Peptides against a protein of PDB entry 3OGK. Designs and how they scored, part 80

Target 1, 307 residues: chain A of PDB entry 3OGK
Amino acid sequence: ATPDRLSRRFPNLRSLKLKGKPRAAMFNLIPENWGGYVTPWVTEISNNLRQLKSVHFRRMIVSDLDLDRLAKARADDLETLKLDKCSGFTTDGLLSIVTHCRKIKTLLMEESSFSEKDGKWLHELAQHNTSLEVLNFYMTEFAKISPKDLETIARNCRSLVSVKVGDFEILELVGFFKAAANLEEFCGGSLNEDIGMPEKYMNLVFPRKLCRLGLSYMGPNEMPILFPFAAQIRKLDLLYALLETEDHCTLIQKCPNLEVLETRNVIGDRGLEVLAQYCKQLKRLRIERGADEQGMEDEEGLVSQRG

## One batch from the design tools (peptide; made by RFdiffusion4, then SolubleMPNN)

Design b1_p15_7_s4 (from b1_p15_7, 10 letters changed)
Fold by OpenDDE base, seed 1:
Structure b1_p15_7_s4 (fold): chain B 307 residues (1-307), chain A 15 residues (1-15)
Amino acid sequence: as target 1 above (307 residues)
Amino acid sequence: SRFEERRRLLEQMRR
């Protein structure tokens, strides 16, 4: 499909999702016309898709100029922008998006690769947006954004239900969690072990409606912070948790309403048995082979046909 | 130490 053909056939298109080639293919010298650049699509959106409110680019090359053009073309009509595993842009492009698209509800750049210039984009979003429902920069590296801006967003966006972040120290997000009264999903952050203060996270207060959770680097010492509301957890992302097989078993037993679990092979056959026993509402299970298994062998951290 | 090492590995996976 070409951009021109799409717009001619569907001039009233509301939602567009484009998928580029797998990442493995992007490392090769691929001809420029392989369809990985969003530029021709953005041009077509700007000119001919005037009802488009949702854009999802997956594994595409996106430049700041592309984002700027898209932002100006759709402005407050743009409700959803997902830069899913994209590359080629900087935070200047993000700044343009949030500056011009003041009514954006979903902003995602999960697993995207970008050049970080500053934290202005998040600040701008915090200063002007009241519509945000989903903010997702999970598995990204933003070092220059402020957790205070995230708190401001939570305070001003009363419909904010899902936030996934990079490596914010969780204690810096206390204000955010307090403000995010309607938050249902949180992923990311950084839990940092402190031998001198093992209970430093124990008094952390989470939003009351939180039911989808993935705390990065959560170890067995931090895991108990979930126990008071474990029964209401519907989704767990344990891909980046520091839990062993037995820790998985402990946590899973406390989550009888779990519907979605994402974890690594460390769950083991034992963990899967426990999962089957206690989580009768499970709908989706994702198990990845973790890099941690290569460096730290655990006899129980293997999933076999038994599990 | 164990957790620190594992954390580094997980961080690599995130990148």
Scores: peptide ipSAE 0.044, ipTM 0.767, DockQ to the pose 0.161; fails the geometry check
Fold by OpenDDE base, seed 2:
Structure b1_p15_7_s4 (fold): chain B 307 residues (1-307), chain A 15 residues (1-15)
Amino acid sequence: as target 1 above (307 residues)
Amino acid sequence: SRFEERRRLLEQMRR
């Protein structure tokens, strides 16, 4: 389908999701003129899709000019923008979005590749937005943004319920967690093990409604910080946790209301047995293959057909 | 992908 045909067929379209490049293709392996550009779609949105409030681009090439055009065309009518595994833009494009779309509720850049010029986009968002519900730049590398701006967003956006971030030191997010009173989901951050100070995270206070969680680099020493509220956890992302099979068993036993689990093959058949025994409300299970299968790992760390 | 890069980092930390 072409953009012009879409607008003629559905002039009152409110939500658009476009998928570009194949999953197996890296951005640089496909010719740039292959049709993965959002430009013709943005043109069509600007001209003919005047009721569009939600845009989701997946695996597409998005330029700063595209983002600027989209931002100006939709302005405060844009509620959702998802740049899912996209490339081709810089933080200038993000700045344009948050400057012109001041009522945006969902902003996602998960796994996108971009050039970072500065942290102005997050600062602008913090200074002017009060509508944000979902902020997701999980699996990205922002080195120039401030945790203080994230705290300001939490203070000003009372409907903020889900935040996924890159590699912020968790201790730098203490103010954010205190401000984010309605936060239900948090993923990312960085837990940094310190042999000289094993209890450095034990006094961390999480939002009271937190029930979906994925802390990056969480090991067995940090895992106990979850125990006070483990019974209310509904979703766990352990893909980037540093937990062994026994650690998985320990944590899972404390999460009887778990509905979604994402982890690696290290959970093993034993972990799956424990999961089945203690988590009767489980709805979704994702097990990723990692170096765990290629290394000299013990048999316990493998998921077989028995599991 | 950034996903793969983060996974590689995790793998390195586990060694």
Scores: peptide ipSAE 0.042, ipTM 0.766, DockQ to the pose 0.184; fails the geometry check
Fold by OpenDDE base, seed 4:
Structure b1_p15_7_s4 (fold): chain B 307 residues (1-307), chain A 15 residues (1-15)
Amino acid sequence: as target 1 above (307 residues)
Amino acid sequence: SRFEERRRLLEQMRR
């Protein structure tokens, strides 16, 4: 498909999703006219797709200029922007988006690769947006953004229901969690082991409606922080948790309403048995291979044909 | 620690 063909056929298009080639192919990208660049699509959006409110780019090359053009063309009409596993832009491009699209409801940069110039984009979002419902920069490396801006967003965006972040220290997000009264989903953060203060996370208060969760680096010592609301958990992302097989069993047993589980093969056959026994509402199960399982002595941490 | 080692491995997986 070409951009011009799309606009001719669907001039009133409201939602567009484009998928590029896998990242492996992008590494060897030579031609300027490769279908992985969003530039021709952004041009077409700007000129001919004037009702477009939702844009999803997956595995595409996106420049700051592309983002700037998109932002100015759609302005407050843009409700959703998803840069899903994209690359080629900097935080300047993000700044343009949040500056011009002040009514954006969904902003996603999950697993995107970018050059971080500063944290101004999140600050600008915090200062001017009151519409945000979904913010997702899961599995990204923002080092210059402020947890305080995230808190401000939570205070100002009362419809905020899903937030996925990078490696913020969870204790820095206390204010955010307090402010995010309607938050249903949270993924990311960073739980850091402290031998001298093993209970440092035990007093964390999560939003009352939280039911989809993935805490990065959560180990067995931190896992109990979930127990007070484990019965209301519907989705768990344990891909980046530091739980062993037995820990999985413990947590799963406390989540009878679990519908979606994403984890590594460390769950093992035993974990799968417990899952089947206690999680009767399970709809989706994702099991990935983990790098941490490579050195494990026992086969119990592996999913076999028995599971 | 084993914990920190696993964390590093997981971080590598995220990239």
Scores: peptide ipSAE 0.043, ipTM 0.760, DockQ to the pose 0.164
Fold by OpenDDE base, seed 3:
Structure b1_p15_7_s4 (fold): chain B 307 residues (1-307), chain A 15 residues (1-15)
Amino acid sequence: as target 1 above (307 residues)
Amino acid sequence: SRFEERRRLLEQMRR
């Protein structure tokens, strides 16, 4: 489908999702007419899709100019922008979005690759947005953004329910968690083992409504942090947890209301058996092949046809 | 440590 055909058929389109080619296609070798660029779509949005409030680009090339054009064209009418595994932009493009789209509710750049110039985009978002419901820069590397801005966002955005971040030290997010009273989902962060302080994270206070969780680098020593509210957990992202098979079993047994589990093959057949036994409300299970299992002699960490 | 190695591998997977 061409952008022109879409606008003619659906002039009142409110949501648009575009998918590009898999990342394996070297972006540098993509012909200009490949269709992986969002530019022609942004042009069409700007000119003809006046009711569009939700945009989702997946695996597409997005420039700062594209983002700037989109931002100015839709302004406060833009409620959702998802840059899902996209590339080609810098934080200047993000700054343009948050500057012009002050009523944005969902902002996602999960797994996107970008050039980071500064942390101004998050600061601008913190200073002016009160509408944000979902913020997701999971599996990204922002080094220049401030946890304090995240805290400010939590304080100002009363409807903030889902936040996924990169590798923030979890202790730097204490203020954020305190402010995010309505937060239901949190993923990311970084748990860093400190041999001198084994209980470093035990006093973390999570938002009371938290039920979807994925803490990066969570090991068995940190796992007990979840136990006080494990019964209310509905979704677990353990893809980047440092849990062994037995640790999975321990945690799963404490989550009887679990509906969604994402993990690696380290869960093993044993973990799957435990899951079936204790998690009767499970709706979705995702098991990925972990690189960490390659070369490790943990025979129990294999998922077979049995499980 | 085993966990440190895994952390490195997981980080590579995230990229």
Scores: peptide ipSAE 0.044, ipTM 0.764, DockQ to the pose 0.159; fails the geometry check

Design b1_p15_8_s1 (from b1_p15_8, 10 letters changed)
Fold by OpenDDE base, seed 3:
Structure b1_p15_8_s1 (fold): chain B 307 residues (1-307), chain A 15 residues (1-15)
Amino acid sequence: as target 1 above (307 residues)
Amino acid sequence: SLFEERERLRRLSRA
């Protein structure tokens, strides 16, 4: 479909999702600039899609100018912006979005590639937004944003229910977790093993409503921090956890209400058996092949057709 | 059975 055809057919469109590059583009099979620019769509949104409140760009090329135009065109009417695996913008573009779209409820830039100039976008969001429900910059690399701004967002946005972050040290998020009283989902962070302090994370207090979780780099030593509320967990992302097959079995047995599991092939046939035994509410299972699994030819780390 | 449930989970992972 073309932007013009879409607006003529659906002038009252409220939600738009665009997909640019197929996964094959990751293998250099498709030119980087092939069919992926959002510019024509942003122009159409600005001119003709005046009721649009939700925009989802997936694998698109997005410039700061595109973001600025979108921000100014939709302003406080923009409730959702998802830059899903996008590229081509900087944090200046994000700053424009949060500056002009002060009532934004969902802001996602998961797996997007961008140039980080500063942390002003998150600071601006913290200073002016009270509507945010979902913030997701999972699997991104921010070095210039402040955990304090995240805490401020949690205090000011009473409807904040889902937050996914990059490589924040989890201990720096203690204030955030305390403030985020209604948080149901958290993914990301960084758990860093300290041999000298084995109990480093044991005193972490999570939000009471937390039921969807994915802690990055969680190993078997850190896993027990989940046990007090494991029965409450409905979704678990273990893609970036440092758990072996037996660790998976241990954790899964404690999550009888699990509905969604995402993990690597390390779960093995044994883990799947345990999952089948203890997680009767499971609705979705995602198993990815990890790069680290190339060396573990041992049967325990493989999901077979027989298992 | 556990076997049937395991097969169900495998189907879910392929979807």
Scores: peptide ipSAE 0.029, ipTM 0.729, DockQ to the pose 0.029; fails the geometry check
Fold by OpenDDE base, seed 1:
Structure b1_p15_8_s1 (fold): chain B 307 residues (1-307), chain A 15 residues (1-15)
Amino acid sequence: as target 1 above (307 residues)
Amino acid sequence: SLFEERERLRRLSRA
């Protein structure tokens, strides 16, 4: 489809999802002939799609100018912006979005690649937004944002139900978790094993409604922090957990209400057997084959046709 | 090691 055709056919469009071409290989540069620039679409949105409240760009090139134009064109009417695996922008573009779209409910930059200039965008969001329901910058690299701003967001946004973050030290998010009373989903963070302090994370208090979870770099020593509420867990993202096959089995047995599991091949046939035995409500299973599994000597850490 | 695996997973998250 072309932007002009879209606006002519659907002038009252409220939600738009655009997908760029699939990348054939990881780390492949986007060719110039990619045709994945959002610029023509943003122009069309600005001029002709005046009821658009939800925008989802997937695997597209997005510039700061594009974001600025979009922000100014839609302003408080923009409820959802998803920059899903996008590239080409900086945090200045994000700042423009949160500055002008003060009623945004969903902001996603998951797996996007960008240049980080500062943490002002998150600060601005914290200072002015009370509508946020979903914040997702999972699998991104923000080094200049403050966990205090995340806490402020949690305090001010009563409807905040899903937050996915990058590599925040989990202990820095204690204030956030305390403030996020209605949080149902959390992914990301960073659990850092400390041999000298094995109980480093045992006193973490999670939001009472938390049922969808993916703690990055969670190892077997940290896994017990989930046990008190494992029975209420409905979704687990273990893609970036540091769990072996046996650890998977241990955790799965404690999650009888699990509906969605995302993990790596390390779960093995044994883990799948345990999953089938204990998780009768399972609806979706995603198993990724990571290059990391080539280093696992344990033959049980592979999923075969048996599983 | 857990450390090596962490680094590998970090690379995967960035890809």
Scores: peptide ipSAE 0.024, ipTM 0.659, DockQ to the pose 0.228
Fold by OpenDDE base, seed 5:
Structure b1_p15_8_s1 (fold): chain B 307 residues (1-307), chain A 15 residues (1-15)
Amino acid sequence: as target 1 above (307 residues)
Amino acid sequence: SLFEERERLRRLSRA
């Protein structure tokens, strides 16, 4: 499809999702002027799609200029922006979005690759937005953003229900969790094992409505922090957890209301048996094989064809 | 080790 054809056919379009090439093709292998660039689409949005409130770019090249144009064209009418596995922009582009789109409800840049210049975009979002419902920069690398800005967002955005972040130290998010009273979903963060302080995370207080969770680098020593509310967990993301097969079994037994599980092959046949026994409401199961797991010859931690 | 596994998973998340 071409941008011009879309606008002519659907002048009152409110939601647009575009998909580019697979990520492997994005590393300097994309020819110039390839359809993976959002530029022609942003131009069309700016000129002809004046009712568009939701934009989702997946695996596309997005420049700061593209984001600036989009931001200024849609302003407070933009409710959703998803930069899903995109590349080519910097935090200046994000700053433009949050500066001009002050009523944005969903902002996603999950798995996007970008140049980080500063943390101003998150600060600006914290200072001016009260509408945010979903914030997702899961599997990104921000080093210059402040957890205090995330706390401010939680305090000011009463409809905030889902937050996914990069490698923030979880203890720096204590204020955020206290402020995010309506939060239902949290993914990311970083649990850092401290041999000298094994109870480092045991006093963490999570939002009372939290039911979808994925804590990065959670090991068996940290896993017990979930036990007080394990019965209310509906979704677990264990892709980046440091749990072995038996740890999976322990956790799964405590989550009888689990509906969605995402994990790695380490769950094994044993973990799948326990899952089948205790999680009768399970709707979706995702098991990933890492390239590094292909070499593990151990029967323990492998899902066989027996299941 | 758990540390090595953490770093491995971190690398996988970036790929």
Scores: peptide ipSAE 0.023, ipTM 0.647, DockQ to the pose 0.203; fails the geometry check
Fold by OpenDDE base, seed 4:
Structure b1_p15_8_s1 (fold): chain B 307 residues (1-307), chain A 15 residues (1-15)
Amino acid sequence: as target 1 above (307 residues)
Amino acid sequence: SLFEERERLRRLSRA
C-alpha cells in the first residue's frame, strides 16, 4: 500500500510497521522509490496519521530529516520507535527523537547502521525521559555514549523492563543494574576475561526480576554469575557467548524454566539432549551457524538431523 | 520421553 492509501483507509491508525528490502538487496539496488525510504511515510504520518503512537521501520533507509520530522510531528504522542536494521541516519536524528518525544516508552535501533557523531542523544534521554520501558541498541556500534547516562535512565525510568546494549564493559554497568530495579531483560555488554583476575565478575549483582538475558562474550569462567538466578531465567541469548558444548549443558541444566534459547550449533546434539531433558517449558529454539564453527569438524559440536 | 522431546526441539529449531 502507498502512504496516502493507508491514511485514507485508516486515519486513526495507532501502530505502523513497515518492512523494506533485505540489506543484501539494498547494497546492489537501492530502490529509488518510496519502498526503501521512510520519507513518504513520515510525510504521511506528519500530515494525516495524527493518532499514530507506534512506528516500526524494518530494513529501511531513514535520514536525520525523516527522524526530525517524525519527532516534531508526533512529539510526546510517540510511544514507540523501532529502527530495526535501518540505515541512513546519524545520532543527530536520534537526538531529535529523544528531544521532542520525551514520553517515548520504546526506543529500538537494533542492528541499525548509522554515523555516530556524539553521545548526546543518550544523555538527552537520560536527562528528560521518565517513561522509557524498552531501550534496545543491541548489535550496534556506539562508542561515544556513556554508561552513566544508562544508569541515569535506569534511575529515572521506573518502568524500564528491557535494555539491550552494545559493547559496554559489564563492570561499567554495575550502577545501571543497581538502579534498574524492575529490569527483566538485559542483552549485550562485554565480558572480558582477565587471567590475572578470575573473579572479576563474580560480585556482579543483577536486577532481581532479570529473567531474559544475553551476555556477550560470556565464557565458562563468567557463566557461574548466572547460577544464583538461573532457575528464573526464561530466555537465554547465547549467540555471542563463548560457551562450548559442555558449557551449554552445564548452564541449561540450571535453567529448568527456560522458554526461549538462542544459540549457535556448538550446542550440538548433546546440548539438545540436555535441553530436552531439563527444559520442559521451552517454546522457541533458535540455532544459528556460527562463522567460527564453519570449519569445525567436531561431530559433537554440530546439530545433526540424527541427534 | 526424551526422544519425543528431542523431536519437539528439532521442530522448534526449524521454525
Scores: peptide ipSAE 0.029, ipTM 0.730, DockQ to the pose 0.029; fails the geometry check

Design b1_p15_8_s2 (from b1_p15_8, 11 letters changed)
Fold by OpenDDE base, seed 5:
Order: sequence, then structure tokens, then C-alpha cells
Structure b1_p15_8_s2 (fold): chain B 307 residues (1-307), chain A 15 residues (1-15)
Amino acid sequence: as target 1 above (307 residues)
Amino acid sequence: STFDRRRALREQARR
């Protein structure tokens, strides 16, 4: 489809999702004219799609200029922006979005690659937005953003229900969790093992409504922090947890209301048996091959074809 | 090591 054809057919379009080529192509191996640039679409949005409130770019090349044009064209009418596995922009582009789109409800840049200049975009969002419901920069590398801005967002955005972040130290998010009273979903952060302080995370207080969770680098020593509310967990993302087969079994049996599980082959056949026994409400299971499993010669921690 | 596993998991996330 071409941008011009879309606007002619659907002048009142409210939601647009565009998918580019697979990531393997996104490295300098993509021909310049492969059609993965959002530029022509942003031009069309700016000129002809005046009712568009939701934009989702997946695996697209997005420049700061594209984001600036989109931001100015849609302004407070933009409710959703998803930069899903995109590349080509900097934090200046994000700053433009949050500066001009002050009523944005969903902002996603999950797995996007970008150049980080500063943390101003998150600060600006914190200072002016009260509408945010979903914030997702999961599997990104921000080093210059402040956890205090995330706390401010939680305090000011009463409808905030889902937050996914990069490698923030979880203890720096204590204020955020306290402020995010309506939060139902949290993914990311960083649990850092401290041999000298094994109880480092045991006093963490999570939002009372939290039921979808994925803590990055959670090991067996940190896993008990979930036990007080394990019965209310509906979704677990264990893709980046540091749990072995037996740890999976321990956690799963405490989550009888689990509906969605995402994990690695380390769950093993034993973990799948436990899952079947205790999680009768399971609707979706995702198992990926982990890099940590490539060296495990033992049958324990591998999902076999016997299931 | 746990550190090596973390790095490997991060690299996997980037793919």
C-alpha cells in the first residue's frame, strides 16, 4: 500500500499500523529505497489524515525530523505512539513528541535502537502529562533518564496501568511503585545480586493491583519477593529471569491464576508438568531458546518433543 | 557466572 492510496480510501482513519522489514535487514545491508522509512507516511499523516490518533510503527526507520513533523501535525490529538523495534531517531525526537503531544496516553519504544542525547524527554513528559496510561521502553538502553521523573509520572497520571522499563535498579523505583497506585503491569528493571546483602530487595513494596510482571535478572534469591502476591499474578515474563528448572517449579506452583507465561527452555519438561498441574487457567505459553541453555549438556532444563 | 548469563540475556533481547 502507498500512503496516498490510504488517505484517499480512508480519510477518517483513526489508527494506523505499519510494519517494516525484519530486523536482519535493518543493519546497513538494507538498500536505501527498501520502503522502511516512515517519512512518506508521516507526510501523508500531516497533510491528509487529520483524525489519526493512534500510530504504530514496527521495524521502521524513523528520524527525528519524522517525529517532529508527526508531533506538530497531530499535537494533543495524538493518543498513541508506538515505535516498536524502530531505529534512526534520537532522544530529541522523543522530546518533540512529548512536548507537543501533551495528552498522549500510550508511548512505546520497546526494543527500539536510538542515540541517547539526554533525559529531557522523560522530564518533559513528567512535567506536563497527566493522561498517560501505558509507558513502554522495555529492552532499551537509557542511561540518562531519571527514576524521579518516572515517579512524577506515576504521581500525576492516575490512569497509569502499564509501565515497562529498561535496566533501572529496582531500588531506585521504590518511589515510583509507591506513587503508581493503579499499576497493573510492570516489566524490566534490574535486580542486582549482592552477596553481602541477600535481603536487599525483600522490603520492596509493589502496587496492590500488580498482576502482570517481568523483573529482569530475577534469580532464586530475589524470587521470594513475589510470593506475597503470587496468587494474583496473571502474566509472568521470565525471559530475562535467572531461574533454573526447579526455581520455575517453585514459582509456578505459587501462581494458580497464571494466564500467560513467557520463559526459556530452562523450564524443562518438569516445569511444564508443574505448570499443567497448578496453572489450570493458562491461556498462552511462550518458550524461547535462551543463550544460557546453549552450554547445558544435561537433559534437565530442556523442553523435549515428548509434550 | 551470573554476570555472563545477564550479558547473554541482554544480547538475546537485542536480537
Scores: peptide ipSAE 0.075, ipTM 0.807, DockQ to the pose 0.236
Fold by OpenDDE base, seed 3:
Structure b1_p15_8_s2 (fold): chain B 307 residues (1-307), chain A 15 residues (1-15)
Amino acid sequence: as target 1 above (307 residues)
Amino acid sequence: STFDRRRALREQARR
């Protein structure tokens, strides 16, 4: 579909999702005519889609100019922006979005690639937004944003229910967790093993409503921090956990209300058996092949076709 | 690939 055809057929469109083609990682040759640029769509949104409140770009090329145009065109009417695996923008583009779209409820840039200039976008969001429900920059590399701004967002946004972050040290998020009283979902962070302080994370206090969780780099030593509320967990993301098959079994047994599990092939047939035994509410299972499996010659870490 | 990035992240966490 062309942008022009869309607006003619659906002038009252409220939600738009565009998917670009998978980028072949190897060829720097973005053909000029690849429908991967959002620019024509942003132009159409600005001119003709005046009721659009939700925009989802997946695997698109997005420039700062595109974001600026979108921000100014939709302003406080923009409730959702998802830059899912996008590239081509900087944090200046994000700053424009949060500056002009002060009532944004969902801001996602998961797995997007961008140039980080500063942390101003998150600071601006913290200073002016009270509407945010979902913030997701999972699997991104921000080095210049402040955990304090995240805490401020949690304090000011009473409807904040889902936050996914990059590699923040989890201990730096203590203030955030305390402030995020209504948080139901958290993914990301960084758990860093400290041989000298094995109990480093044992005193972490999570939000009381937390039921969807994915702590990055969680190993078997850190896993017990979940046990006090494991029965409350409905969704678990173990894609980036450092758990072996037996660790999976241990954790799964403690999560009888689990509805969604995302993990790697390391769960093995044994883990799947345990999952079937203890997680009767399971609705969705995602198993990804891990690159780390090349070293486990032993049969225990492979999901067979018989599982 | 997304898989390569995940591998790299996991390898970094193990170090």
Scores: peptide ipSAE 0.060, ipTM 0.785, DockQ to the pose 0.132; fails the geometry check
Fold by OpenDDE base, seed 2:
Structure b1_p15_8_s2 (fold): chain B 307 residues (1-307), chain A 15 residues (1-15)
Amino acid sequence: as target 1 above (307 residues)
Amino acid sequence: STFDRRRALREQARR
């Protein structure tokens, strides 16, 4: 479909989701009129789709100018922006969005590639937004943003229920977790093993309603921090956990209400057997091949047709 | 090492 055809057919459109080509195609010489650019769509949104409140771009090229135009055109009417696996923008574009769209409820840039200039966008969001429900920059590389701004967001946004972050040290998020009283989902962070302090994270307090969780680099020494509330866990993202087969078995046995599990081949047939035995509410299972597992000679870390 | 595992996981995420 072309942008102009869409607006003529659906002038009152509230939600738009656009999917581009795989990232590999974005590195080639692309004509200016290539469908991978959001520019023509942003122009159409600005001119003709005046009721649009939700925008989802997946695998598209998005410039700072595109984000600025979108922000100014939709302003406080924009409730959802998802930049899913997008590229071509900088943090200046994000700053424009949060500056002009002060009532945004969902902001996602998961797995997007961007140039980071500063952390002003998150600071601006923290200073002015009280509507945020979902914040997701999972699998991104922000180095200039502050955990304190995340804490401020949690304090000011009473409806904040889902937060996914990059490689923040988990101990820097203690204030955030304390402030995020209604948080149901958390993914990301960084658990850094300290051989000299194996109990480094044992006193970590999570939000009381937390039931969807994915802690990056969680190993067997850190895993026990989940045990006090494991029975309320409904979703686990273990894709970036450092758990072996036996660790998976231990954790799964403690999560009888688990509905969604995402993990790697390391779960093995044994882990799948345990999952079937203890997790009767399971709805979705995702198993990925880990790059770390390609060299593993241990058959226990493999999922076969028996699982 | 834990470091190597972290690197491998990050590289996987970039694909």
Scores: peptide ipSAE 0.074, ipTM 0.809, DockQ to the pose 0.238
Fold by OpenDDE base, seed 1:
Structure b1_p15_8_s2 (fold): chain B 307 residues (1-307), chain A 15 residues (1-15)
Amino acid sequence: as target 1 above (307 residues)
Amino acid sequence: STFDRRRALREQARR
């Protein structure tokens, strides 16, 4: 579809999801006719889609100017913005979004590539937003944002239910977890093994309603922090966990209510057997090939046709 | 090493 055709057909459109071409095509010179730029769509949104409250761009090129135009055009009517695997913008564009869209409920930049200038966008969000329900910058590299702003968001946004972050040290998020009383989903962070302090994470207090979880770099030493509430876990993202096959088995056995599992091939056939045995409510299973698995000599660390 | 695995996982995520 073209932007102009869309607005003519659906002038009252409330939700728009645009997908760019597959990532494989992004490695080549992007032809002029690639259709991966959001600019024409943002122009159309600004001019003709006045009821649009949800925008999802996937694998598209988004400039700061595009974000600024979108922000100003939709302002407080924009409830959802998802920049899913997008590129081309900086944190200035994000700042524009949060400055003008003060009632945004969902803000996602998952797996997007951007230039980070500062952490002002998150600070602005923390200072002015009380509507946020979903914040997701999972698999991004923000180095200049403050955990304190995340805590402020949690305190001010009573409906905050899902937060996915980059590589924050989990211990820096203690205040956030305390404030995020209604949080159901958390992904990301960084668990850092300390040989001198093996139990440094054991005193972490998670939100009481937490049931969807993916702690990045969680190893077997940190895994026990989940055991007190493992029975309430419904979704696990273990894609970036540092768990071996046996660790998977141990954890899975403790999660009888698991509905969604995302992991790597390291789960192995044994892990899949355990999963089938203990997780009778499983609805979705995603297994990715991990780069780390090529180095695993243990045959059990691979999923075969038996699994 | 654990560090190498972390790096590899991050690189995989970027793909």
Scores: peptide ipSAE 0.091, ipTM 0.822, DockQ to the pose 0.243; fails the geometry check

